# Peptides against a protein of PDB entry 5FRP: the designs that were tried, part 172

Target 1, 225 residues: chain A of PDB entry 5FRP
Amino acid sequence: VEWTESIPQIIATREDISKELNQALAKTFIDSDPRVRRTSVMIFNKVPVTEIWKNITNKAIYTSLLHLAREKHKEVRELCINTMAKFYSNSLNEIERTYQNKEIWEIIDTIPSTLYNLYYINDLNINEQVDSVIFEYLLPFEPDNDKRVHRLLTVLSHFDKKAFTSFFAFNARQIKISFAISKYIDFSKFLNNQESMSSSQGPIVMNKYNQTLQWLASGLSDSTK

## One batch from the design tools (peptide; made by RFdiffusion4, then SolubleMPNN)

Design b2_p27_2_s3 (from b2_p27_2, 13 letters changed)
Fold by OpenDDE base, seed 2:
Structure b2_p27_2_s3 (fold): chain B 225 residues (1-225), chain A 27 residues (1-27)
Amino acid sequence: as target 1 above (225 residues)
Amino acid sequence: SLEELLEKLLKEARQSAAGLTGKELAK
Protein backbone atom coordinates (compact mmCIF):
# COMPACT_ATOMS: atom_id res chain seq x y z
CA VAL B 1 0.00 0.00 0.00
CA GLU B 2 2.83 2.42 0.80
CA TRP B 3 4.50 1.68 -2.52
CA THR B 4 1.42 2.64 -4.45
CA GLU B 5 1.37 6.03 -2.81
CA SER B 6 4.94 6.71 -3.84
CA ILE B 7 4.32 6.13 -7.53
CA PRO B 8 2.25 9.25 -8.01
CA GLN B 9 4.93 11.27 -6.33
CA ILE B 10 7.57 9.84 -8.59
CA ILE B 11 5.46 10.54 -11.62
CA ALA B 12 4.78 14.01 -10.37
CA THR B 13 8.46 14.52 -9.80
CA ARG B 14 9.22 13.45 -13.32
CA GLU B 15 6.62 15.75 -14.68
CA ASP B 16 8.04 18.53 -12.61
CA ILE B 17 11.49 17.82 -13.90
CA SER B 18 10.18 17.81 -17.41
CA LYS B 19 8.54 21.13 -16.84
CA GLU B 20 11.69 22.56 -15.37
CA LEU B 21 13.72 21.30 -18.26
CA ASN B 22 11.32 22.82 -20.72
CA GLN B 23 11.49 26.12 -18.92
CA ALA B 24 15.24 26.00 -18.87
CA LEU B 25 15.37 25.16 -22.55
CA ALA B 26 13.05 28.03 -23.34
CA LYS B 27 15.51 30.36 -21.70
CA THR B 28 18.44 29.03 -23.70
CA PHE B 29 16.75 29.96 -26.96
CA ILE B 30 16.83 33.59 -25.95
CA ASP B 31 20.24 33.51 -24.34
CA SER B 32 22.55 36.39 -25.16
CA ASP B 33 25.31 34.02 -26.18
CA PRO B 34 24.87 32.84 -29.77
CA ARG B 35 26.59 29.59 -28.89
CA VAL B 36 23.86 28.80 -26.44
CA ARG B 37 21.21 29.63 -28.98
CA ARG B 38 22.99 27.51 -31.54
CA THR B 39 23.14 24.55 -29.23
CA SER B 40 19.47 24.97 -28.48
CA VAL B 41 18.59 24.85 -32.15
CA MET B 42 20.75 21.80 -32.62
CA ILE B 43 18.48 19.84 -30.33
CA PHE B 44 15.93 19.85 -33.08
CA ASN B 45 18.50 18.38 -35.44
CA LYS B 46 19.97 15.78 -33.15
CA VAL B 47 16.87 14.44 -31.49
CA PRO B 48 14.28 12.43 -33.37
CA VAL B 49 11.18 14.40 -34.17
CA THR B 50 8.97 12.02 -32.22
CA GLU B 51 11.06 12.48 -29.12
CA ILE B 52 11.03 16.23 -29.48
CA TRP B 53 7.27 16.34 -29.71
CA LYS B 54 7.01 14.09 -26.72
CA ASN B 55 9.40 15.90 -24.45
CA ILE B 56 9.35 19.51 -25.56
CA THR B 57 5.92 20.65 -24.55
CA ASN B 58 6.53 24.32 -23.86
CA LYS B 59 5.12 26.18 -26.85
CA ALA B 60 7.46 29.08 -26.17
CA ILE B 61 10.36 26.94 -27.30
CA TYR B 62 8.83 26.40 -30.70
CA THR B 63 7.92 30.04 -31.00
CA SER B 64 11.45 31.01 -30.10
CA LEU B 65 12.83 28.63 -32.68
CA LEU B 66 10.81 30.34 -35.36
CA HIS B 67 11.98 33.75 -34.23
CA LEU B 68 15.59 32.75 -34.64
CA ALA B 69 15.01 32.65 -38.38
CA ARG B 70 15.56 36.38 -38.21
CA GLU B 71 18.52 36.12 -35.89
CA LYS B 72 21.29 38.65 -36.38
CA HIS B 73 23.96 36.06 -35.88
CA LYS B 74 24.42 34.54 -39.30
CA GLU B 75 25.41 31.07 -38.24
CA VAL B 76 22.54 30.73 -35.82
CA ARG B 77 20.10 32.09 -38.35
CA GLU B 78 21.22 29.77 -41.09
CA LEU B 79 21.12 26.83 -38.78
CA CYS B 80 17.68 27.78 -37.60
CA ILE B 81 16.29 28.11 -41.10
CA ASN B 82 17.53 24.69 -42.07
CA THR B 83 16.46 23.18 -38.80
CA MET B 84 12.94 24.51 -38.78
CA ALA B 85 12.34 23.48 -42.38
CA LYS B 86 13.57 19.98 -41.73
CA PHE B 87 11.64 19.78 -38.51
CA TYR B 88 8.50 20.84 -40.29
CA SER B 89 8.91 18.17 -42.91
CA ASN B 90 9.68 15.49 -40.38
CA SER B 91 6.73 16.52 -38.29
CA LEU B 92 4.38 16.27 -41.23
CA ASN B 93 5.69 12.84 -41.99
CA GLU B 94 5.88 11.38 -38.53
CA ILE B 95 3.65 13.27 -36.11
CA GLU B 96 -0.07 12.82 -36.02
CA ARG B 97 -2.34 15.69 -35.28
CA THR B 98 -4.05 15.18 -31.96
CA TYR B 99 -5.95 17.29 -29.52
CA GLN B 100 -3.01 17.20 -27.14
CA ASN B 101 -0.49 18.56 -29.60
CA LYS B 102 -2.82 21.00 -31.32
CA GLU B 103 -1.24 24.07 -29.83
CA ILE B 104 2.21 23.03 -30.95
CA TRP B 105 0.95 22.20 -34.42
CA GLU B 106 -0.55 25.64 -34.66
CA ILE B 107 2.94 27.02 -34.26
CA ILE B 108 4.65 24.47 -36.49
CA ASP B 109 2.12 25.07 -39.24
CA THR B 110 3.39 28.64 -39.45
CA ILE B 111 6.89 27.51 -40.42
CA PRO B 112 6.19 27.73 -44.15
CA SER B 113 4.92 31.26 -43.78
CA THR B 114 7.84 32.13 -41.58
CA LEU B 115 10.26 30.90 -44.20
CA TYR B 116 8.57 32.52 -47.17
CA ASN B 117 8.36 35.79 -45.30
CA LEU B 118 12.14 35.82 -45.16
CA TYR B 119 12.16 36.75 -48.84
CA TYR B 120 11.01 40.20 -47.84
CA ILE B 121 14.27 40.83 -46.03
CA ASN B 122 15.75 41.21 -49.50
CA ASP B 123 18.97 39.43 -48.68
CA LEU B 124 20.46 37.31 -51.41
CA ASN B 125 21.98 34.80 -49.05
CA ILE B 126 18.77 34.37 -47.16
CA ASN B 127 16.84 34.01 -50.38
CA GLU B 128 19.14 31.29 -51.57
CA GLN B 129 18.85 29.44 -48.33
CA VAL B 130 15.10 29.71 -48.30
CA ASP B 131 14.99 28.39 -51.85
CA SER B 132 17.15 25.51 -50.81
CA VAL B 133 15.12 24.47 -47.80
CA ILE B 134 11.86 24.83 -49.68
CA PHE B 135 12.92 22.35 -52.29
CA GLU B 136 14.65 20.08 -49.87
CA TYR B 137 12.18 19.99 -47.01
CA LEU B 138 8.97 21.94 -47.53
CA LEU B 139 8.11 20.91 -51.03
CA PRO B 140 10.39 18.02 -51.81
CA PHE B 141 10.13 16.06 -54.97
CA GLU B 142 7.51 13.39 -54.58
CA PRO B 143 6.76 10.95 -57.35
CA ASP B 144 3.37 10.13 -55.92
CA ASN B 145 1.04 12.77 -57.21
CA ASP B 146 -1.42 12.48 -54.38
CA LYS B 147 1.25 12.83 -51.76
CA ARG B 148 2.82 15.70 -53.59
CA VAL B 149 -0.43 17.55 -53.90
CA HIS B 150 -1.29 16.85 -50.30
CA ARG B 151 2.01 18.26 -49.15
CA LEU B 152 1.62 21.32 -51.31
CA LEU B 153 -1.84 21.98 -50.02
CA THR B 154 -0.72 21.47 -46.47
CA VAL B 155 2.03 24.01 -46.92
CA LEU B 156 -0.22 26.51 -48.65
CA SER B 157 -3.12 26.07 -46.27
CA HIS B 158 -1.39 28.01 -43.53
CA PHE B 159 0.11 30.76 -45.63
CA ASP B 160 -0.45 34.33 -44.73
CA LYS B 161 -0.95 36.86 -47.47
CA LYS B 162 2.71 37.77 -47.65
CA ALA B 163 3.77 34.17 -47.88
CA PHE B 164 1.39 33.58 -50.75
CA THR B 165 2.75 36.56 -52.55
CA SER B 166 6.32 35.46 -52.11
CA PHE B 167 5.44 31.91 -53.04
CA PHE B 168 4.15 32.98 -56.39
CA ALA B 169 6.88 35.48 -56.95
CA PHE B 170 9.82 33.26 -56.22
CA ASN B 171 8.78 29.66 -56.42
CA ALA B 172 5.80 29.53 -58.72
CA ARG B 173 8.02 28.72 -61.65
CA GLN B 174 9.63 25.83 -59.90
CA ILE B 175 6.50 24.23 -58.51
CA LYS B 176 4.92 24.17 -61.96
CA ILE B 177 1.70 25.91 -61.15
CA SER B 178 0.25 24.11 -64.09
CA PHE B 179 0.77 20.86 -62.32
CA ALA B 180 -1.01 22.07 -59.25
CA ILE B 181 -3.95 23.11 -61.33
CA SER B 182 -4.00 19.94 -63.34
CA LYS B 183 -4.04 17.88 -60.20
CA TYR B 184 -6.86 19.86 -58.71
CA ILE B 185 -9.29 17.15 -59.55
CA ASP B 186 -7.13 14.54 -57.94
CA PHE B 187 -6.71 16.71 -54.92
CA SER B 188 -10.39 17.31 -54.68
CA LYS B 189 -10.96 13.62 -54.72
CA PHE B 190 -8.36 13.19 -52.05
CA LEU B 191 -9.91 15.82 -49.87
CA ASN B 192 -13.31 14.33 -50.32
CA ASN B 193 -11.98 11.02 -49.18
CA GLN B 194 -10.33 12.58 -46.17
CA GLU B 195 -13.42 14.56 -45.38
CA SER B 196 -15.31 11.35 -45.24
CA MET B 197 -12.85 10.15 -42.64
CA SER B 198 -12.39 13.36 -40.64
CA SER B 199 -15.37 15.70 -41.00
CA SER B 200 -14.03 18.83 -39.29
CA GLN B 201 -10.86 19.74 -41.19
CA GLY B 202 -11.88 18.80 -44.70
CA PRO B 203 -13.91 21.84 -45.61
CA ILE B 204 -11.29 24.20 -44.28
CA VAL B 205 -8.57 22.62 -46.34
CA MET B 206 -10.77 22.61 -49.40
CA ASN B 207 -11.57 26.25 -49.00
CA LYS B 208 -7.95 27.14 -48.62
CA TYR B 209 -7.07 25.09 -51.64
CA ASN B 210 -9.72 26.80 -53.68
CA GLN B 211 -8.47 30.15 -52.59
CA THR B 212 -5.00 29.18 -53.62
CA LEU B 213 -6.19 28.03 -57.00
CA GLN B 214 -8.14 31.18 -57.51
CA TRP B 215 -5.11 33.17 -56.63
CA LEU B 216 -3.00 31.16 -59.01
CA ALA B 217 -5.53 31.57 -61.72
CA SER B 218 -5.65 35.29 -61.21
CA GLY B 219 -1.89 35.50 -61.30
CA LEU B 220 -1.73 33.53 -64.49
CA SER B 221 -4.39 35.64 -66.08
CA ASP B 222 -2.43 38.75 -65.31
CA SER B 223 0.68 37.29 -66.86
CA THR B 224 -1.13 36.42 -70.05
CA LYS B 225 -2.45 39.90 -70.41
CA SER A 1 19.52 11.33 -25.76
CA LEU A 2 17.39 14.41 -25.36
CA GLU A 3 18.24 14.48 -21.69
CA GLU A 4 21.92 14.54 -22.38
CA LEU A 5 21.49 17.35 -24.83
CA LEU A 6 19.41 19.29 -22.38
CA GLU A 7 22.00 18.82 -19.71
CA LYS A 8 24.66 20.06 -22.04
CA LEU A 9 22.57 23.06 -22.94
CA LEU A 10 21.92 23.86 -19.34
CA LYS A 11 25.57 23.65 -18.56
CA GLU A 12 26.45 25.93 -21.41
CA ALA A 13 23.73 28.33 -20.45
CA ARG A 14 24.97 28.48 -16.91
CA GLN A 15 28.48 29.10 -18.07
CA SER A 16 27.33 31.86 -20.34
CA ALA A 17 25.37 33.49 -17.57
CA ALA A 18 28.29 33.23 -15.22
CA GLY A 19 30.58 34.79 -17.75
CA LEU A 20 28.30 37.72 -18.29
CA THR A 21 27.89 38.33 -14.60
CA GLY A 22 31.61 38.23 -14.16
CA LYS A 23 32.17 40.83 -16.81
CA GLU A 24 29.54 43.07 -15.35
CA LEU A 25 31.06 42.81 -11.91
CA ALA A 26 34.48 43.64 -13.25
CA LYS A 27 33.17 46.93 -14.67
Scores: peptide ipSAE 0.124, ipTM 0.654, DockQ to the pose 0.014
Fold by OpenDDE base, seed 3:
Structure b2_p27_2_s3 (fold): chain B 225 residues (1-225), chain A 27 residues (1-27)
Amino acid sequence: as target 1 above (225 residues)
Amino acid sequence: SLEELLEKLLKEARQSAAGLTGKELAK
């Protein structure tokens, strides 16, 4: 009977230690010293993504990480932008969505929007960095059409209005109409093959798809004028 | 110190990762 009572205490102690560590880490992200903030960000680069998700459970840490994308200190900001983009990509690839990690995913899912919103700062260096991380981490080259479309839809699914606008503006500049049409075809195939349109995300994906179609249609109409 | 706590967290995270990879490899 005594050993059964000791187990909860041990578990509680471990939870307490974990909580304390998370609280301490949360403070380092908002430390006045940029070196401390930098070191905090580097944790996300040095530790495997699976271990980060397991050990960092304080929501404030992830929120603070995202805020550093607009940090005044250039080095910290640049590191943060690269880190959060990479972390997002790794999370999508390696972390399953569960009930337990739902709150963290709600934050992580805003990373694409956070990055695309940086274009509105209208800084050439920031723009170049954002371009780089988009092509490297957010929308990497993927020869499999289904995987490519799935990734794209995932990235777009949590865009705010501003991010969506910047995304289309960027694509309009870089993507030839032929490429856009190809993507449309891929989207259509994906939507037709995915029976899971019955999921709660189905309507959201469809709405975004329709917006993309409207954008493509408008672009085509302008080119035919 | 806060730095010591961060180092401890990093160490624990790495050890946990190593343990998980070891268990997966042993399965």
Scores: peptide ipSAE 0.073, ipTM 0.540, DockQ to the pose 0.014
Fold by OpenDDE base, seed 5:
Structure b2_p27_2_s3 (fold): chain B 225 residues (1-225), chain A 27 residues (1-27)
Amino acid sequence: as target 1 above (225 residues)
Amino acid sequence: SLEELLEKLLKEARQSAAGLTGKELAK
């Protein structure tokens, strides 16, 4: 019975420790030493996303992480860009949206906009990195059309105007290609089905298939020039 | 545990910062 009465104190102590750790971590993200900032970012890479969401509850930490995307120190900036993109993707895959984590999600949902806004810096290295993380983490190849569309809509749902502009300027072509390839596969399956070809929809599908092929061919030809 | 990892990382970060401040102050 006595040990049961100690449980609330233990829980309270744990909460206090957690609060102190969060406060300490928040300070390390804004430390003057780039190595300290780097180490802080690495926490998000080394710790599972579920544990991060459970234990890091200070909003300032997430806000500071996003701010490091514009870090002057190249190594820290590059690490941060990769880290936040990966963290975003992992969060979408593994973390449910609840009332308790709503405030953190409001910050995390701005990661796509934060990344796309980096294109306005007009730095070739940054642009290449942003391209890389977009295709690796934000909008990865997904063979399931429903999942792919859902991810795309999720990413776009929190875009600011500048992010949309960047999206259409730099990535719209690649996304279209991905969708076109998916349609190509579907059309190929349809064409292999004799029953579908004999239907009234056969000619319509063939026309769409040809249009898709022409579009793909034109897009690929432009990339080789 | 996550807490242990965080503590370790924080400690390493602080040590790294202290080492740099010491070198900069010594220059």
Scores: peptide ipSAE 0.138, ipTM 0.683, DockQ to the pose 0.014; fails the geometry check
Fold by OpenDDE base, seed 4:
Structure b2_p27_2_s3 (fold): chain B 225 residues (1-225), chain A 27 residues (1-27)
Amino acid sequence: as target 1 above (225 residues)
Amino acid sequence: SLEELLEKLLKEARQSAAGLTGKELAK
């Protein structure tokens, strides 16, 4: 894409500057030079998520970001995958869904699906990276059950069929483990409370605890064979 | 700032574009 359009020297208004900058940025994401594309992606890493959402309003930028996940250039691709996953997580945590940002959210909400679809490339390096970002950013460990479930549902709510398939193939076990660990933590806390142990709920909790441990043990043993 | 980063990107993009045009003209 030939950057033939000279940025007008006279930027009259802040809004105009923003528009021009957005347009320029959109072009950099599809630049032929991987270094330019890399730098473009890095903006999402260097700038706070709130500022990104405020200042980057061109949806094409976000779409282009997602496309870079399948880029041929390895370094850019890897950076992009990490960046979009992190950006997704940060957005979920810090950005409110409004009418004004709906269009951007529609794109951002596809990030999980985009990532899970990368498994179909059947590249071991990509798979490892996707696994990493899923655990770090998409479905991080969350001890709060409600929050964990909410995050999971949010991630799944925008999956296409392929993403669902890959999700169940690769990550279903991890999710189960995370739930089990969370329960384990809760049980441990309960067990540390002597008053709770002496209550009528004590035996029930102990039973659940044992079941959880057995499940964990069985699941972990299968991964080691 | 975001603006500074964008400016940097724009500069780099311009350099890249200039390089490509030069290569195309040399072919």
Scores: peptide ipSAE 0.127, ipTM 0.654, DockQ to the pose 0.013

Design b2_p27_3_s3 (from b2_p27_3, 12 letters changed)
Fold by OpenDDE base, seed 1:
Structure b2_p27_3_s3 (fold): chain B 225 residues (1-225), chain A 27 residues (1-27)
Amino acid sequence: as target 1 above (225 residues)
Amino acid sequence: SSENEFNKLVEELEKELEEEKEKEEEE
């Protein structure tokens, strides 16, 4: 009976401690010392995504993380951009959407838009980094086309107008090329199978194969000018 | 182990914040 009575107090104490810790952590993201801000960002790299979602419940921390992507300090900014992209990808893969974490997901779902908006800074180093993290974490190579499409739709689902514009300017063509290459490989495999070629689908696939090749050829010629 | 790592990192951050506050108060 005494153990049961202590459990609510322990839970309450843990909640209070958790709240205080979250408040303290939130302050570190806006600290004047870049080293402190850097260390704060590194939490998202060193701690498993599942534990972060469990223990970091203050939405202000996530909002502050996103703001650091535009920070003046180069090292912290670069770290933040990589960290938030990776965190987004890991969250999509490992964290389920629940009623309890809805408010955090609303913030995390803006990460793609936040990253694409960095193209408007017109900094070559930032652009290169954004390109890198997009194809490493946001839209990684996936051999399954259905999974690739699903990921793409997820990433685009919360885009603002500016992000869409940047996407079409910088990435849309590259993504289309990647899908075309994947289709080319699939069509080639189909055409190399004699049984498949003898089917009613043989001529249809051959036509699609040729169209894909023509499209790829036209795209590659534009990159060499 | 992951929870312990998280707590350790938070403690380190809190310590750094406290040290910075102390320096600002001495200035």
Scores: peptide ipSAE 0.027, ipTM 0.355, DockQ to the pose 0.010
Fold by OpenDDE base, seed 3:
Structure b2_p27_3_s3 (fold): chain B 225 residues (1-225), chain A 27 residues (1-27)
Amino acid sequence: as target 1 above (225 residues)
Amino acid sequence: SSENEFNKLVEELEKELEEEKEKEEEE
């Protein structure tokens, strides 16, 4: 009975330690030394996403991470951009949305907008990096079209107006082409199967296949202009 | 364990933070 009474105190002590740790960590993200800030960002790269979500509960840390995307120090900025994009993707894949982590998710859900807003800086190096992380982490290749669409909708769901504008300017066409190619492949596979061609869906798929080809052909011609 | 790695990393960061505070107090 006495041992059971000590457990709440131990839990409380661990919570206090966790709080202090989070407070200390929050300060490192805004440290004047770029090396300290870099090290702080690297936590998100070195530690599994599940452990980050479990142990880092201070919202200020996540907010500070996002702010570093506009960091003056080039190395820290570049690291941050890659880190936050990867962290976002990993979070979507591995972290469930619960009532307890809702406030953190509200911050993490702004990562896509944060990244797309970087296009307005009009820096070629930043633009290239943003393009890279978008197609590597935010909108990675997924052979399942339903999953791809779901991911796309998730990414776009929290866009601000500026992010949408940037998306349409820089990525929307590429994404459409990617989907069209996927459909083309699926239709081609269907048409190559003799049993499928003899089905009632054969003519319908053939028409869709031809439409897809025409769309792809027209899109490629416009890019050469 | 991933938890142990996290704790080690945090300890390193805390140490760095404390060292920076000490430097600022000496200036």
Scores: peptide ipSAE 0.028, ipTM 0.360, DockQ to the pose 0.010
Fold by OpenDDE base, seed 2:
Structure b2_p27_3_s3 (fold): chain B 225 residues (1-225), chain A 27 residues (1-27)
Amino acid sequence: as target 1 above (225 residues)
Amino acid sequence: SSENEFNKLVEELEKELEEEKEKEEEE
């Protein structure tokens, strides 16, 4: 009976230690020394995403991470941009949405908007980095079209107005081209199969194939102008 | 373990923070 009474105290102590640790960690993200901020960001790169979600429960840490994307120190900013994009992708792939982690997800779901809003800084280096992380982490290559669409919808679902504007300015065309190419490949495979061509779907796919080709041709001509 | 790695990183951060505080106190 006595050892059972000690369990709540141990749990409470662990929670307190965890809370104190989270509070201490939160302070490192806003430290005046860029080296300290850099080290803090590196935690998200070195620790598995599942362990981060388990151990980092202070929402202020995640908010502070996102804020560093606009900090003055170039190296920390660049690291932060890469880190948050990767963390977002890993979270989508490995972390389930639960009632307990809802508040953290509300912050993490703003990462795409945070990244797309960086286009408004009008810096070529930042733009190039944002482009890179978008296609590496936010909208990575996925051979399954349904998964690709689902990821795209997930990314867009939490956009603010500015993010949408940036998306249409910088990425929408590229994404459309990517999907069109994927469709072209699928249609080509279908049309090369004699059994498929003899089916009722044959003429429909042929029409879609031609439309896709026409769209691609027009888009490529516009990009060369 | 992933937990040990996390704890190690936290310890490193805490050490860096302490070193910075010591420098500020000496200044």
Scores: peptide ipSAE 0.027, ipTM 0.356, DockQ to the pose 0.010
Fold by OpenDDE base, seed 4:
Structure b2_p27_3_s3 (fold): chain B 225 residues (1-225), chain A 27 residues (1-27)
Amino acid sequence: as target 1 above (225 residues)
Amino acid sequence: SSENEFNKLVEELEKELEEEKEKEEEE
């Protein structure tokens, strides 16, 4: 435990973590003591994503992290689920895809599927947590619709069949609603501007606004039945 | 619009899933 607790500082200070350190770290993720495993997971929370990618090059570490999402120890599992989701999001935002890091990305790109597959465990607590991390980290709200779509496509691009099924069951409707709401807001802002309303686009936007409202209304009515 | 792209994507994905289900049912 004490050794593992020192790792974040080592990663932050050293440019090149030795192969030996990576090997030792890999072992901590499969340690029999849940406290050791927990501490190992916390490395991914405490160390900047850029430093993790730079210094942790052993694939086994990343694979082991993902495996802990199904850990029997509740605290470790919950921490892992949050950690891996956040790490995925941070990686997408901060890490460029290169030839050198391709192998690690192949693992990281499986995080969405790994998370969505947790729905098949049929545990209410796990489901709630998965829902939370999906909308916090995997598919966060983004006011730029193009960026939102791009993120969605990225997340979906590596889905296995089970993940897709779960996505459609649990998230797809919510995502559609979120897009509709975003459009509604945009259209409303446009229509509230008198100069915009008087433009040639005014009637077009009004029509789109009405369509969006109708769609939202129909969806909400179905949820109340 | 981004929504149209999203809807198109969803429709395509749903279609693919349905096709896969049909194949599994035929097997």
Scores: peptide ipSAE 0.016, ipTM 0.386, DockQ to the pose 0.093

Design b2_p27_3_s4 (from b2_p27_3, 13 letters changed)
Fold by OpenDDE base, seed 5:
Structure b2_p27_3_s4 (fold): chain B 225 residues (1-225), chain A 27 residues (1-27)
Amino acid sequence: as target 1 above (225 residues)
Amino acid sequence: SSENMFNEEVEKLEEELKKKEEEEEEE
């Protein structure tokens, strides 16, 4: 009988500890030291998504994570962008939507919009990173059509107007890139044929080939900066 | 301090993760 009376106190104590831990963690995301912020972001990357959802119940932590996507410190920002995209994908795959976690999901569901809004910063490195995480985590390759459509609809369902605009712009760019690559291949095949090169079309195709290369090259971030 | 409790809990979680990775490598 005495042990049964102690159980509520133990549960209450654990809840209190959990609350204190969450409060402490929330402070680390806004710490002045970028190393501390980095370490905090890494928790979301290292710890299984199911354990994160179980133990991190303070919504302010998730909000703070999303805010770091616009962090001035490059390394922390880049880490945060990758981490939040991956966390979003893992959450969609592994976490059920319940009444209890609804408030957290309301924040997590804004991750796609948060990422697409980064295009408005007009930074080539950020754009490339966002492109990468979209293909890897937000809209990954899915052979099942129903699952693919469901994922797409889920991602789009919480977009703001700016995110939609960026989304369409992104897709348009991808189509152009794909088309350019296809043309590059065709032009390369043509130029490798000696008979074709000696034709009246040779110089025209060469010019188009060079234009295509220039366009493709201009879209790539200078990896050396 | 609340910070110490946080660090201890993070270390525990990292250790648990490392154990799982080791178990997956042994399979």
Scores: peptide ipSAE 0.007, ipTM 0.374, DockQ to the pose 0.010
Fold by OpenDDE base, seed 1:
Structure b2_p27_3_s4 (fold): chain B 225 residues (1-225), chain A 27 residues (1-27)
Amino acid sequence: as target 1 above (225 residues)
Amino acid sequence: SSENMFNEEVEKLEEELKKKEEEEEEE
């Protein structure tokens, strides 16, 4: 009987500790010292995504993280951009959508839009960084077409108008190239199979292969100029 | 072990904040 009464108190204590920690962390994200803000962002890099979602329940912390992407301090901003992109990708891979975490997901789902909106700052360093994190974390190379399409649709699902415009301007072509490369690989595998080549589909596949190669060649030539 | 990592990192932040506040009060 004594053990049963201690469990609610332990749970309550844990909830209280969690609340206090969340309040403290919320303050560190908006601290005047860039070092403090940097260290706050680093929590999202050092702690596994599952533990972040479990322990950080204050939505203001996630909102503050997103705001740091436009911070004046270069080092903190760059760290934040990398961190939020990685965190988004890890969340998609490891965190299930539940009723309890809905409010946090509503914020996290805006990360792609937040990143694409950084192109409007017209800073070359920011643009390069955004390009890097998009292809590393948001839209990574995926050989499986269905998975790649699903990821793309997920990323686009919460875009604002500005993000869509930016997406089409900067990344849409690169995504198409990735798809074309995947198709090229599939066609190459098909062509290497003699049994498939002898089929009625052989000439059709060959034509599609050639079209893909021509498209790839035209895209690569523009990148070398 | 993962829960411990979170707590450790938050504690470090709190210590840094406290140190900063102490430095600001001494100036």
Scores: peptide ipSAE 0.100, ipTM 0.668, DockQ to the pose 0.010
Fold by OpenDDE base, seed 3:
Parts: sequence; structure tokens; C-alpha cells
Structure b2_p27_3_s4 (fold): chain B 225 residues (1-225), chain A 27 residues (1-27)
Amino acid sequence: as target 1 above (225 residues)
Amino acid sequence: SSENMFNEEVEKLEEELKKKEEEEEEE
């Protein structure tokens, strides 16, 4: 019975330590020294996403991470952009949405908008980086159509007006191409199956395949102009 | 353990903060 009474104290101690760490981290993210800010961002890059969500409970830390995307210090900014995009993707894949983590998710769900809003800075290097992280982390290639659609809808669900505008201007075409390619692959697999070709669906699939090819050809030609 | 990784990174951050404070005290 006595040992059971000690468990709450141990838990409380852990909670206290966690609180202190969170307070310290919150300060480091806004530190005047870029090296300190960099190190803070690196925590999100080095530590598994599940452990980050477990240990970082102060919402201000996540907010501060997002703010560093507009950091004046180039290295910190670039690191932050990569880190937050990766963190977003990993969170979507590994972290469940619960009542307890709702407030953190509300912040994390703004990462796509935060990234797409960077296009308005009109900096070539930033634009290239944003393009890169979008295709690497936010909207990665996914052969499963349902998963791709779900991811896309998730990314778009919290867009502000500016982010939507940027999305359609810069990336909408590329996404369409990706979807078309996936369909093309599926059709090609179908057509290569002799049993499927002999079915009543064979001609229908072939027609869709040809339409997809034509669409792809037209889309690629416009990108070269 | 993944928990150990977090603690290690926090410790590194604390060390960086300490170095900064020392540098600021010397200025």
C-alpha cells in the first residue's frame, strides 16, 4: 500500500521536470542567438515525432517553430522549413488525433498554410525550398489513390485564402500530373493482364488509358513553354 | 530508448544556453 502512494509523487516529479523543460525550450526558440534557435529546431529533426509529441506539451514551442520559417537568419530559416514540413508529415503518419493533443494539432495543421504563404515573399531560394518540401513531405508520391486524395484533402483542409491561391498557382498542376501518372500505371498493369483484356472492361480501360496519355502529353507540353 | 534521445538533445540545448550566458557575462 505504501508504494502505491509514492507513485503519484514520482509522476508529479516527472510532470514537473517536463514543465521545466518545456519552459526552457520555449525560451530557446526565441533566443537572440541563432545558434540556440538552430539547436532548438534540431530537436524536432533528431527526436522521433512520437517522443516530441509526448515530451513537448507547451503549444508556444510549436508556434515558435512555425514562426522561424520567416527567420532572418538563412540557415535557421532553411532548417526550420525542412524540419516543420517533415514534422508535419511524420505527425500525420504516426500521431493520432485525440482530445488531449487537439490544441497542438490545431497549430500543426497550419504548417501547410505557413509553407505556402512563403511564396509571397517572392524569394527564389525560398520558393525552391518550399517546392522541394511540398513534394518530399507534404504531398509525397503515393501510389494508392485513396491515400493520395486523403493526404491532399488533409493538407488543404486548413488553408487560408492566400495558401489556396499559391497552391493553385504553383502546385496544382503538378498534383494533377501525379494523379494522372498513377492512373496510367494502374491502367498499364491492367492492360498487361491478359485475363483483364479479355473481359468486357478491356475496351473501357483502354479508352481511359488513351485519354490519360493525351492529357499527360498536353500537360507536359505546357510546362515546357 | 527514444526517451533518451530527447533528453540528450535537451541537454545539448542547455549546454548551448550556458555557453551563451557565459559569453554575455564576459562582454
Scores: peptide ipSAE 0.097, ipTM 0.684, DockQ to the pose 0.011
Fold by OpenDDE base, seed 2:
Structure b2_p27_3_s4 (fold): chain B 225 residues (1-225), chain A 27 residues (1-27)
Amino acid sequence: as target 1 above (225 residues)
Amino acid sequence: SSENMFNEEVEKLEEELKKKEEEEEEE
């Protein structure tokens, strides 16, 4: 009987400790020192996703993590972008949607939109990083068609209008890049053939080859114009 | 000094999280 009476106090104490910990952690994400913010983001990389969802219950932490995607400090921003993308993917794979975690999921479901909105900053380094995390974490290679479609629909279901626009622009750019690479390969094969180079088409193909190389080398940013 | 204090605080938080995981696995 005395043991049973102590259980509510123990639970309450654990909840209080957990709450205090969450409050302390929430403050670190908005700290003026970028080193503090960096270390806070690293928690999401060091701790398994299941444990994060269990122990980090303060919504402000997740919201603050997402805001760091636009951080002025380059290193913190880059770390945050990779971290949130990976965390999103792991959450989709390992965390079930329940009534208890619904409010956190509402925040996490905005990660794809948050990432796609970074394209509007019009920074080449940010664009390259966003491209990378999309292929690695948001829309990874999946041989199962049903799983791939389900993931795509999940990603799109929470897009804002700007994210949709950037998504279509991204896909259009990828198609153009794929086409350009294919043409580059064809031109390279043509130029490696001595008989073809001696033909009247040689100079024309060389010019097209150089244009293709220049387009590819100018970076992915020029393909959006 | 502030960087060290923060790293110590984060390490403490990580240890507390790990202890909670171990306690939950023992239940």
Scores: peptide ipSAE 0.000, ipTM 0.327, DockQ to the pose 0.011; fails the geometry check

